Peptides against a protein of PDB entry 6FBK. Designs and how they scored, part 21

Target 1, 90 residues: chain A of PDB entry 6FBK
Amino acid sequence: EDTGVRVELAEEDHGRKSTIALRLWVEDPKKLKGKPKDNGAIEFTFDLEKETPDEVAQEMIESGFFHESDVKIVAKSIRDRVALIQWRRE

## One batch from the design tools (peptide; aimed at target 1 E43 T45 S63)

Design b2_p22_3_s3 (made by RFdiffusion4, then SolubleMPNN; from b2_p22_3, 9 letters changed)
Fold by OpenDDE base, seed 2:
Structure b2_p22_3_s3 (fold): chain B 90 residues (1-90), chain A 22 residues (1-22)
Amino acid sequence: as target 1 above (90 residues)
Amino acid sequence: PREIVREVKTEKRTFRVTTVEE
């Protein structure tokens, strides 16, 4: 499913570290239930071994980036990208 | 238009937010 939220690598992934840099932004706001505070891109690190998309998404909600109703959409967007990165590493 | 960068820090990480302002 197209979440309307795009997540991509913010840096080249050499497959050596568990930590990666991601960039997230809203491509289709109609897919969200709430209205994001900002219209820009968010860059952040993600530990492939220690962190979960749900936790990071929740962090973003608590920081005010997205409405609480969209936590699962954000989490899914991160999860899908992370999975893709994991598959590419194998 | 200019690019505006700001940071939002949590106990776990720093979110770098980039927006465009006219």
Scores: peptide ipSAE 0.739, ipTM 0.922, DockQ to the pose 0.924
OpenDDE base, seeds 1, 3, 4, 5: peptide ipSAE 0.738, 0.738, 0.738, 0.738; ipTM 0.922, 0.922, 0.922, 0.922

Design b2_p22_3_s4 (made by RFdiffusion4, then SolubleMPNN; from b2_p22_3, 12 letters changed)
Fold by OpenDDE base, seed 5:
Structure b2_p22_3_s4 (fold): chain B 90 residues (1-90), chain A 22 residues (1-22)
Amino acid sequence: as target 1 above (90 residues)
Amino acid sequence: ARVIVSEVKTERRTFRVTTVEY
């Protein structure tokens, strides 16, 4: 399912560390229930071993980037990208 | 329009925000 939120690597992944840099932005705002705070992109680190997409998504909500009703959409977007990265590393 | 770069720091991480200002 197209979440309307894009997540990609912010840097080249050499598969040597558990922490990666991600870039997230809204591609289709119509897929969101609320209106995002910013009109640009958010770059952040993600620990593949210690963190979960849901936790990071909630952190973004608490920071005011997205409406609380969109936490699952944001989390899914991160999860889907993380899964692809994990598969690519294998 | 200009690109604005800012940071939002939480206890867990730093979010680098890039937005466009018109």
Scores: peptide ipSAE 0.748, ipTM 0.930, DockQ to the pose 0.873
OpenDDE base, seeds 1, 2, 3, 4: peptide ipSAE 0.747, 0.748, 0.747, 0.745; ipTM 0.929, 0.929, 0.929, 0.928

Design b2_p22_4_s1 (made by RFdiffusion4, then SolubleMPNN; its pose is not in this set)
Fold by OpenDDE base, seed 3:
Structure b2_p22_4_s1 (fold): chain B 90 residues (1-90), chain A 22 residues (1-22)
Amino acid sequence: as target 1 above (90 residues)
Amino acid sequence: KEKRVFKVLRGEEAEEVREEAE
């Protein structure tokens, strides 16, 4: 399902590190319940072994990027990208 | 606990990122 939130690699993934750089932005704000204050792209690191999409999404909420009602949508967008990256590494 | 670091790209820099991804 299209979450309206896009997540992409911020760097080339050579499959060597457990930590990757990601970028996240809203493509379709109509998919969100809340209204993000910013229309920019958020760049962050993600540890494939230690961190979870839900934890990172929650931290984005705490930082004020998204409304608390959209935590699951944000988490799903991260999860979907992370899964794709993991599949490509195999 | 320690707060996660988020780097926010705005304006033209954000546009470049979105354009590169397409």
Scores: peptide ipSAE 0.733, ipTM 0.929, DockQ to the pose 0.889
OpenDDE base, seeds 1, 2, 4, 5: peptide ipSAE 0.730, 0.733, 0.732, 0.730; ipTM 0.928, 0.929, 0.929, 0.928

Design b2_p22_4_s2 (made by RFdiffusion4, then SolubleMPNN; its pose is not in this set)
Fold by OpenDDE base, seed 2:
Structure b2_p22_4_s2 (fold): chain B 90 residues (1-90), chain A 22 residues (1-22)
Amino acid sequence: as target 1 above (90 residues)
Amino acid sequence: RKKRKFKVLKGEEAEEVKEEAE
């Protein structure tokens, strides 16, 4: 499902680190219930072993990037990208 | 919990990042 939120690697993944740099931005704001405050990109690190997409999404909400009603769609976007990265590492 | 560090890219820098990913 197209979440309207895009998540990409901010660096080339050589499969060596448990942490990856990600960038997240809104591609289709119509898919979100809230209105994002910014149209930029959010760069952050994600630990593939220790962190969850849901926790990161919650932290984004707490930081005011997204409305609380969109936490699941944001989390899904992160999860989907992380899954692809993990599959490519196998 | 420590607050997660978010780096916000804006303007031209954000556009370049989005364009590079397309």
Scores: peptide ipSAE 0.734, ipTM 0.928, DockQ to the pose 0.910
OpenDDE base, seeds 1, 3, 4, 5: peptide ipSAE 0.732, 0.733, 0.733, 0.733; ipTM 0.927, 0.928, 0.927, 0.928

Design b2_p22_4_s3 (made by RFdiffusion4, then SolubleMPNN; its pose is not in this set)
Fold by OpenDDE base, seed 3:
Order: structure tokens, then sequence, then C-alpha cells
Structure b2_p22_4_s3 (fold): chain B 90 residues (1-90), chain A 22 residues (1-22)
């Protein structure tokens, strides 16, 4: 499902470390209930073993990047990318 | 809650990142 939010690796994944750098941005703002204030990309580290997409999404909301009503769509976008990365590591 | 480091890319830097991902 297209969330309108894109998540990509910010670095090449060699499958050696539990942490990865990700970049997240909005491609289709119509998919969101709120209106993001910034049209840039958010770069952050994600720990594949210790962190969850929902946790990171909530932290993005708390940081003011997205409206609280969009926490689930943001979390899903992160989850989908993380799952793909993990599948490729196997 | 937990403070996380977020780096925001804007302007031309953001454009490059998005284009590289195409």
Amino acid sequence: as target 1 above (90 residues)
Amino acid sequence: KKKRKFKVLTGEEAKKVKEEAE
C-alpha cells in the first residue's frame, strides 16, 4: 500500500551492523491528514534490534514533523522499508 | 519522551537525495 511517505537507506547496507541510516520524506501529501511544514527529507538512525517503527514515528510527531493523526501512516512507511531491508539481509 | 537526533535536509540537498532515490 502506498502511504505517500517514502523511506530509503541513507547509506549502503552491508548487513553487518544492527543500526542503519534512513531517510524519510513525503511524496504524496494528499495521503496525510495533516500538512507537514517541511518538504525536505528527515535523516535518522534506526536500530533493527532495539527500536520499532511505531516508536520512531511517535518521536517524529513529538519533534513536530507530522501531525499526531498521521503517526500510523508514518510508522507503516518505516516498517515496510525496514522489513524489506531485513528480507534482503537473509 | 526519548530525544532522538533527526537531521533535516532541505533545498538542493533534499532534491539530490530524492533524485538519487528515483
Scores: peptide ipSAE 0.737, ipTM 0.930, DockQ to the pose 0.810
OpenDDE base, seeds 1, 2, 4, 5: peptide ipSAE 0.735, 0.736, 0.734, 0.736; ipTM 0.929, 0.928, 0.928, 0.928

Design b2_p22_4_s4 (made by RFdiffusion4, then SolubleMPNN; its pose is not in this set)
Fold by OpenDDE base, seed 2:
Structure b2_p22_4_s4 (fold): chain B 90 residues (1-90), chain A 22 residues (1-22)
Amino acid sequence: as target 1 above (90 residues)
Amino acid sequence: KEKRVFKVLRGEEAEAVKEEAE
C-alpha cells in the first residue's frame, strides 16, 4: 500500500552494520490525516537490531513532524523500507 | 530516554535528495 510517505537510504547499504541512514518525506499529503508542518526531508539513523519503525514514528510525532493520527502510516512507511533493505541483505 | 536526532533538509538540498531518489 502506498502510504504517501517516501523512505529512502541516505547512504549506500553494504550490509555490514546494523545502523543505516534514512531519509523520509511526504510524497502524497492526501494520504495523511494531518498536515505536516514541513515539506522537507527528514534524515535520521535507524538501528536494524535495536529499534522499531513504530518507536521511531512515535518520536517523529513527539518532535512535531506529523500529527498523532498519522503515527501508524509513518511507521508503516519506515517498516516497508526497512523490510526491503533487510530482504536485500539476505 | 535520549531524544532522537532528526536532521531536516530544506530548499535546494531537499529537492536534490528527492530528485536523486526518483
Scores: peptide ipSAE 0.751, ipTM 0.935, DockQ to the pose 0.912
OpenDDE base, seeds 1, 3, 4, 5: peptide ipSAE 0.750, 0.751, 0.750, 0.750; ipTM 0.935, 0.935, 0.935, 0.935

Design b2_p22_5_s1 (made by RFdiffusion4, then SolubleMPNN; its pose is not in this set)
Fold by OpenDDE base, seed 1:
Structure b2_p22_5_s1 (fold): chain B 90 residues (1-90), chain A 22 residues (1-22)
Amino acid sequence: as target 1 above (90 residues)
Amino acid sequence: MELEFVKEVKVGDKVFKVYKFV
């Protein structure tokens, strides 16, 4: 499913650390229920062993990046990218 | 497009770096 939110590696992943650097941005705002105030990118680290896409997405909502109603779509975007990264590591 | 650093937002121990497209 195309969430309209893109998530990519912010740095090359050598598959050695449990943490990865991600970059997230809205590619198609029409897919979101709310309207992000800024049209840019958010970079953050993600701990593959300790963090979950849902928790990180919730933190983004608390930070004011997205509307509460879009927490699930943001979480899915992160989850999908993280899954791909983990699969490539194997 | 290039990225330009705008600000850093912290929620608890989580840090988010905000960039804008230029």
Scores: peptide ipSAE 0.781, ipTM 0.948, DockQ to the pose 0.927
OpenDDE base, seeds 2, 3, 4, 5: peptide ipSAE 0.773, 0.718, 0.775, 0.780; ipTM 0.947, 0.937, 0.947, 0.948

Design b2_p22_5_s2 (made by RFdiffusion4, then SolubleMPNN; its pose is not in this set)
Fold by OpenDDE base, seed 5:
Structure b2_p22_5_s2 (fold): chain B 90 residues (1-90), chain A 22 residues (1-22)
Amino acid sequence: as target 1 above (90 residues)
Amino acid sequence: MELRFVKEVKVGDKTFRVYEFV
């Protein structure tokens, strides 16, 4: 499903580490209930073994990047990309 | 689209690097 939020690899993934570098940005703000603070990109590392999309999304809300009502849609965008990366590694 | 570093934000042990489109 199109969440309006894009998530891509910020660095090339050689499938060697349990952590990956991700870049997230809003492609279609109309898909969100709130309006993002900035119109840019957020980069962060994601531990495939220890972290969850929901927890990271919540941290983004706490940082003020997105409205609280959009935590689930942000989490979904991260989850979908992480799943694709994991499938590619197999 | 080119990215320019703006700032770094920390929440707990998590670090987010914020960029703007230029």
Scores: peptide ipSAE 0.781, ipTM 0.949, DockQ to the pose 0.928
OpenDDE base, seeds 1, 2, 3, 4: peptide ipSAE 0.714, 0.711, 0.710, 0.711; ipTM 0.938, 0.938, 0.937, 0.937

Design b2_p22_5_s3 (made by RFdiffusion4, then SolubleMPNN; its pose is not in this set)
Fold by OpenDDE base, seed 4:
Structure b2_p22_5_s3 (fold): chain B 90 residues (1-90), chain A 22 residues (1-22)
Amino acid sequence: as target 1 above (90 residues)
Amino acid sequence: MELEFVKEVRVGDKVFRVYRFK
């Protein structure tokens, strides 16, 4: 599925910490609320024990990065990447 | 593409680092 949003690790994951660094790329400029040229990627830490993709996506809406209508797409992109990372740790 | 650091944005306890393409 092409969500127009890509999430990757911003650091090497050794499986030792409950926090990971993620980088979110926006492939579809229409999903950016502001000027498309002003931000191409967003980096943040994600606590595997304390945070959820929905909560972080909502924080990004609060920050003004995305339209409210795209919150579920952003959350899905984070969720899918986190799931892959957790799978690799097993 | 190469990224250039722009700013940090804080909302509550969360901090986001914003980059643009250069």
Scores: peptide ipSAE 0.744, ipTM 0.944, DockQ to the pose 0.842
OpenDDE base, seeds 1, 2, 3, 5: peptide ipSAE 0.743, 0.742, 0.743, 0.741; ipTM 0.944, 0.944, 0.945, 0.945

Design b2_p22_5_s4 (made by RFdiffusion4, then SolubleMPNN; its pose is not in this set)
Fold by OpenDDE base, seed 3:
Structure b2_p22_5_s4 (fold): chain B 90 residues (1-90), chain A 22 residues (1-22)
Amino acid sequence: as target 1 above (90 residues)
Amino acid sequence: MELEFVKEVKVGDKVFRVYRFK
């Protein structure tokens, strides 16, 4: 599914820490608030034990990165990547 | 693509680093 948002690891994951560094790439300029030249990526840490994709996505909306209507798309992108990382750790 | 650091945004105790395409 092409949501216009992609999430990847910003650092190598050795499966030892509960926190991971993620990078969210915005492929669809309409998903990101601001000027077209501001398009790029957002990096952040994600605590696998304490945080949820929905809560982090909401924080990004509060930061003004995305439109309120795209919160679920952002959350899904984070969730899908986090799931893959957790499955790989097993 | 290469990225260029733009700014850091903080919401509560959460920090987001913003980059743009170079």
Scores: peptide ipSAE 0.739, ipTM 0.944, DockQ to the pose 0.887
OpenDDE base, seeds 1, 2, 4, 5: peptide ipSAE 0.739, 0.739, 0.739, 0.738; ipTM 0.943, 0.944, 0.943, 0.944

Design b2_p22_6 (made by RFdiffusion4)
Pose (drawn by RFdiffusion4):
Structure b2_p22_6 (pose): chain A 83 residues (1-30, 38-90), chain P 22 residues (1-22)
Amino acid sequence: EDTGVRVELAEEDHGRKSTIALRLWVEDPKDNGAIEFTFDLEKETPDEVAQEMIESGFFHESDVKIVAKSIRDRVALIQWRRE
Amino acid sequence: EWELFRTVEKKGRTFKVYKKKE
């Protein structure tokens, strides 16, 4: 399927960087803006950041697993492109 | 183009919220 939540890199992916800057926004919901944040690959969890975005007023409380996966896919996409 | 709309701080984390320029 599709999530409709777009998560992309914020800064050029340099590799061997344990923290990455990401940008998240929504195009299909099936603040209306972009959310930039940092993510630690070896420590932080997509679910943890999703909950923070919940506790910060971006999405509904039960909409956490959806946003967590959208971030997770980007983290996965960055590491697969990192071989 | 983008501009900063607001910043949200939660549990030591910083979320920067941007909107497109009109």

Design b2_p22_6_s1 (made by RFdiffusion4, then SolubleMPNN; from b2_p22_6, 10 letters changed)
Fold by OpenDDE base, seed 2:
Structure b2_p22_6_s1 (fold): chain B 90 residues (1-90), chain A 22 residues (1-22)
Amino acid sequence: as target 1 above (90 residues)
Amino acid sequence: ALELAKTVEVRGKTFKVYRPVE
């Protein structure tokens, strides 16, 4: 499913750390219910062992990046990318 | 090229926003 939100690695992943650097941005705003405040790429770390896509998405909402109604679509975008990264590590 | 436009911290987590250089 195309969420309209793009998530990619912000650094090379050598599969050695439990944390990764991610970059997230809106590719298709029409797929979001709200209108993002910022028009840029958001970079952040993600702990593969301690954090969850839902929690990080919620933090982004609290930060004012997205409308609360888009928390699930943002979380899904992060989850999908994280899953790919984890599968690649195996 | 992208440049740092904003840094936000929430519940101890840092988010950095990068935008195209104007």
Scores: peptide ipSAE 0.788, ipTM 0.944, DockQ to the pose 0.959
OpenDDE base, seeds 1, 3, 4, 5: peptide ipSAE 0.787, 0.767, 0.788, 0.766; ipTM 0.944, 0.945, 0.944, 0.945

Design b2_p22_6_s2 (made by RFdiffusion4, then SolubleMPNN; from b2_p22_6, 9 letters changed)
Fold by OpenDDE base, seed 2:
Structure b2_p22_6_s2 (fold): chain B 90 residues (1-90), chain A 22 residues (1-22)
Amino acid sequence: as target 1 above (90 residues)
Amino acid sequence: ELELKKTVVVRGKTFKVYVEKE
């Protein structure tokens, strides 16, 4: 499903670390219920062993990047990208 | 080219916002 939110690797992944650098930005704002506060790319690390897309998405909401009603959309975008990265590693 | 706009920290997690450089 197209969430309207893109998530890409911010660094090359050699599959050696449990942490990866991600970059997230809104590609189609019409898919979101709220209006994102920023119009840039949010970069952050993601620990494949300790963090979850839902937790990180919630942190982004608390940071004020997105409206609370879009937490699941943000989480899904992260989850989908992380899954692809993990599949590629295996 | 991207430039750092701001940094936000929540629960110890850092989020850096980058925007296109004008």
Scores: peptide ipSAE 0.793, ipTM 0.944, DockQ to the pose 0.964
OpenDDE base, seeds 1, 3, 4, 5: peptide ipSAE 0.792, 0.792, 0.764, 0.791; ipTM 0.944, 0.944, 0.944, 0.944

Design b2_p22_6_s4 (made by RFdiffusion4, then SolubleMPNN; from b2_p22_6, 10 letters changed)
Fold by OpenDDE base, seed 4:
Structure b2_p22_6_s4 (fold): chain B 90 residues (1-90), chain A 22 residues (1-22)
Amino acid sequence: as target 1 above (90 residues)
Amino acid sequence: EWELDKVVEVRGKRFLVYKPKK
């Protein structure tokens, strides 16, 4: 399912660190219930061992990047990308 | 294509906010 939110690696992943750098941005705003405050991209680190997509998504909501009604779609976008990265490492 | 606009911190986590270059 297309969430309308893109999440990509912000740095090359050599599969050596438990943390990865991700970049997230809205590709199709029509897929979101609310209108994002910013029209750019958000870069952040994600600890594969300590953090969860839901926690990070909630932090983004609290930061005002997205409307609270879109927390699940944001979390899904992060989760899907993280899963692909983990599968690639295996 | 992107340039740093600002840095936002929430609960100790840092988010680098980028905007499209003009």
Scores: peptide ipSAE 0.781, ipTM 0.943, DockQ to the pose 0.938
OpenDDE base, seeds 1, 2, 3, 5: peptide ipSAE 0.780, 0.781, 0.780, 0.780; ipTM 0.943, 0.943, 0.943, 0.943

Design b2_p22_7 (made by RFdiffusion4)
Pose (drawn by RFdiffusion4):
Structure b2_p22_7 (pose): chain A 83 residues (1-30, 38-90), chain P 22 residues (1-22)
Amino acid sequence: EDTGVRVELAEEDHGRKSTIALRLWVEDPKDNGAIEFTFDLEKETPDEVAQEMIESGFFHESDVKIVAKSIRDRVALIQWRRE
Amino acid sequence: AAEERKEELEEQAEEAEKEEEE
């Protein structure tokens, strides 16, 4: 399927960086802006950041697993491109 | 770091609300 939540890199991926800057926005919901944040790959969880975005007023409380996966896919996509 | 990110997220939300009000 599709999530409709786009999560992309914010800064050039340099490798061997335990923290990465990401940008998240929504195009299909099935603040209306972009959300930039940092993510620690070995420590922080996509579900943790998703909940913070919940507790910060971006999405609904039960819309957490959806946003958590959208971030997770980007984290996965960055590490697969990191081989 | 997680606390700083939460603060930054709250600031972004407040700034975006102000922009919508304008």

Design b2_p22_7_s1 (made by RFdiffusion4, then SolubleMPNN; from b2_p22_7, 12 letters changed)
Fold by OpenDDE base, seed 1:
Structure b2_p22_7_s1 (fold): chain B 90 residues (1-90), chain A 22 residues (1-22)
Amino acid sequence: as target 1 above (90 residues)
Amino acid sequence: RREKRLEELKEQRRRMREEEER
């Protein structure tokens, strides 16, 4: 599903630690009502063992990057990327 | 952890807003 939000590894993943560095940006801003005005990438860490995509998405809402109505789109984009990273590690 | 990440996200958002106002 094309969410219009892109999530990628900010650093190479060697599979050595539970924490990864990610970047997120809006690829298609027309898909989001509460879109950031800047097309700059948001940088964040994610702990694969302790944290959830929904929690991180909520923090992005609280920090003012997205409107509350877009939280599920953001969470899905993070979840889908995290799943791919986990599958590569196994 | 949540508080630290939220602080870092707020700082990134602040910098982006300051760049848009220039």
Scores: peptide ipSAE 0.673, ipTM 0.914, DockQ to the pose 0.810
OpenDDE base, seeds 2, 3, 4, 5: peptide ipSAE 0.669, 0.667, 0.672, 0.667; ipTM 0.912, 0.912, 0.912, 0.912

Design b2_p22_7_s2 (made by RFdiffusion4, then SolubleMPNN; from b2_p22_7, 11 letters changed)
Fold by OpenDDE base, seed 3:
Structure b2_p22_7_s2 (fold): chain B 90 residues (1-90), chain A 22 residues (1-22)
Amino acid sequence: as target 1 above (90 residues)
Amino acid sequence: RREERRRRLLEQRERMRREEEE
């Protein structure tokens, strides 16, 4: 599913740490609050063992990046990337 | 860790807001 939200690794994953650095950017400007002048990605950490995509997405909403209606879209984008990272570690 | 992430998210959003006001 094209969520209009991209999530990628901000660092090379050697499969050694539970915590990873991620970058998130929005392809659909309607999903982001405000007018980012540049294609700036949101940088954040994610613990693969302790955290959920829904909790981290909610923190981004609370920080004012997205509308509350888009929480599930953001969470899905994080979840899908995290799943790919986990599959590559196996 | 959660507090540090929240801080970094807020700092990034505040930067974005300043850039929107210019």
Scores: peptide ipSAE 0.668, ipTM 0.909, DockQ to the pose 0.695
OpenDDE base, seeds 1, 2, 4, 5: peptide ipSAE 0.665, 0.667, 0.668, 0.665; ipTM 0.909, 0.908, 0.909, 0.910; seed 4 fails the geometry check

Design b2_p22_7_s4 (made by RFdiffusion4, then SolubleMPNN; from b2_p22_7, 14 letters changed)
Fold by OpenDDE base, seed 3:
Structure b2_p22_7_s4 (fold): chain B 90 residues (1-90), chain A 22 residues (1-22)
Amino acid sequence: as target 1 above (90 residues)
Amino acid sequence: RMEERRERLREQRRRLEELAAA
């Protein structure tokens, strides 16, 4: 599924720690609340062992980046990337 | 940790708003 939201590692992952640095950017303008001109990537950390994509997505909504209706799409994008990272670590 | 992320998220959003309004 093409969510229109991209999530990538902001740094090389050596598989040494549970916390990783991620970067998220939106390719679909309608998913950005307020339609800002600058669509810079959102930088955030994620603890692979303690946190969930839904929690982090909700924090982004509360920060004003996305509409409540898009929380699941954002969470899915984070989840998919996190899964890939975890699979790569194995 | 969660609070730190929230602070960074709010800061990033604020910057975007400022740039858009400028």
Scores: peptide ipSAE 0.588, ipTM 0.878, DockQ to the pose 0.796
OpenDDE base, seeds 1, 2, 4, 5: peptide ipSAE 0.585, 0.586, 0.586, 0.585; ipTM 0.878, 0.878, 0.877, 0.878

Design b2_p22_8_s1 (made by RFdiffusion4, then SolubleMPNN; its pose is not in this set)
Fold by OpenDDE base, seed 4:
Structure b2_p22_8_s1 (fold): chain B 90 residues (1-90), chain A 22 residues (1-22)
Amino acid sequence: as target 1 above (90 residues)
Amino acid sequence: SKRKFIVHRGEAAREAIAEALK
C-alpha cells in the first residue's frame, strides 16, 4: 500500500553495518490525516537490530513532524523500506 | 532519549531527495 510517505537509503548499503541512514519525505500529503508542519526531508539513523519503525515514528511525532493520527502510516513507510533493505541483504 | 533528526529544507531537501533516489 502506498502510504504517501517515502523512505530511502541516505547512503549506500554494503550490508555490513547494523545501522543505516535513511531519508524520509512526504510524496502525497493527501494520504495523511494531519498536515505536516514541514515539507522537507528527514534524515535519521536506524539500527536494524535494536530499533523498531513504530518507535521511530513515535519519536517523529514527538518532534512535531507529523500528527499523532499518522503515526502508523509513518511507521509503515519505515517498516516497508527496512524490509526491502533486509531482503536485499539476504 | 531524544533521537537526532537532520532536517533538510528547500533546495537542500531537493538535493537530499535526489541523492537518495540515485
Scores: peptide ipSAE 0.759, ipTM 0.945, DockQ to the pose 0.908
OpenDDE base, seeds 1, 2, 3, 5: peptide ipSAE 0.758, 0.757, 0.757, 0.755; ipTM 0.944, 0.944, 0.944, 0.944

Design b2_p22_8_s2 (made by RFdiffusion4, then SolubleMPNN; its pose is not in this set)
Fold by OpenDDE base, seed 2:
Structure b2_p22_8_s2 (fold): chain B 90 residues (1-90), chain A 22 residues (1-22)
Amino acid sequence: as target 1 above (90 residues)
Amino acid sequence: SKRKFKVFRGEAAEEAIAAALA
């Protein structure tokens, strides 16, 4: 499913460390129920072993990047990218 | 604890996105 939110690696992944740098941005704001305050890109680290997409998404909401109604959309976007990264590491 | 978010805006955002897509 196209969430309208894109998540990509902010660095090359050599499959060595559990933490990865990700960049997240909105490609299609129409997919979101709320309107993001910014139309830029957000970079953050994600621990593949300890953190969850839902946690990060919630923190983004709390930081004011997205409306609370879009937490699941954001979480899914992160989850989908993380899944791809983990798949490539196999 | 508070998560660190690095925010790119304007041209910097475009460059950051382009770099991520490269």
Scores: peptide ipSAE 0.791, ipTM 0.952, DockQ to the pose 0.933
OpenDDE base, seeds 1, 3, 4, 5: peptide ipSAE 0.790, 0.790, 0.791, 0.791; ipTM 0.952, 0.952, 0.952, 0.952

Design b2_p22_8_s3 (made by RFdiffusion4, then SolubleMPNN; its pose is not in this set)
Fold by OpenDDE base, seed 4:
Structure b2_p22_8_s3 (fold): chain B 90 residues (1-90), chain A 22 residues (1-22)
Amino acid sequence: as target 1 above (90 residues)
Amino acid sequence: MKREFKVFRGEAAEEAVREALE
């Protein structure tokens, strides 16, 4: 499903560490219920063993990047990318 | 303590996106 939010690796994944750098941006703002703070890109670290997409998405909301009504769509975008990364590691 | 987010805007954002897609 196209969430309108793109998440990619910000670094090459060698499959050695649990922490990865991700970069997130909006490709289709019409998919969002609210309006994002900015039309830029956000980089953050994600621990594959300790953290969840939902928790990180909520932290983005608290930081004001997205409206609270879009927490699930943001979380899904992160989850989908993380799943692909984990799949490639197996 | 809140999570650290690095924000790219304008031309820097375009470059960041390009780099991530490479």
Scores: peptide ipSAE 0.768, ipTM 0.947, DockQ to the pose 0.901
OpenDDE base, seeds 1, 2, 3, 5: peptide ipSAE 0.768, 0.768, 0.767, 0.768; ipTM 0.947, 0.947, 0.947, 0.947

Design b2_p22_8_s4 (made by RFdiffusion4, then SolubleMPNN; its pose is not in this set)
Fold by OpenDDE base, seed 4:
Structure b2_p22_8_s4 (fold): chain B 90 residues (1-90), chain A 22 residues (1-22)
Amino acid sequence: as target 1 above (90 residues)
Amino acid sequence: MKREFKVYRGEEAKEAIEEALK
């Protein structure tokens, strides 16, 4: 499912460390219920062993990047990318 | 504890996106 939110690796993944750098941006704002404050890109680190997409999404909401009603959409976009990364590592 | 987010805007955002898509 296309969430309208794009998440990609911000670095090459050699599958050696548990932390990865990700970049997130909105491709289709119409898929979101709220209007994001910015139309840029957000970079963050994600620990594949300790953190969850839902936690990160919630922190993005708290930081004001997205409306609270879009937490699930953001979380899904992160989850989908993380799943692909983990699949490639195995 | 607040998570650190690096924000790219404007042309810098475009470059950051292009880099991520490579």
Scores: peptide ipSAE 0.775, ipTM 0.949, DockQ to the pose 0.901
OpenDDE base, seeds 1, 2, 3, 5: peptide ipSAE 0.774, 0.775, 0.775, 0.774; ipTM 0.949, 0.949, 0.949, 0.949

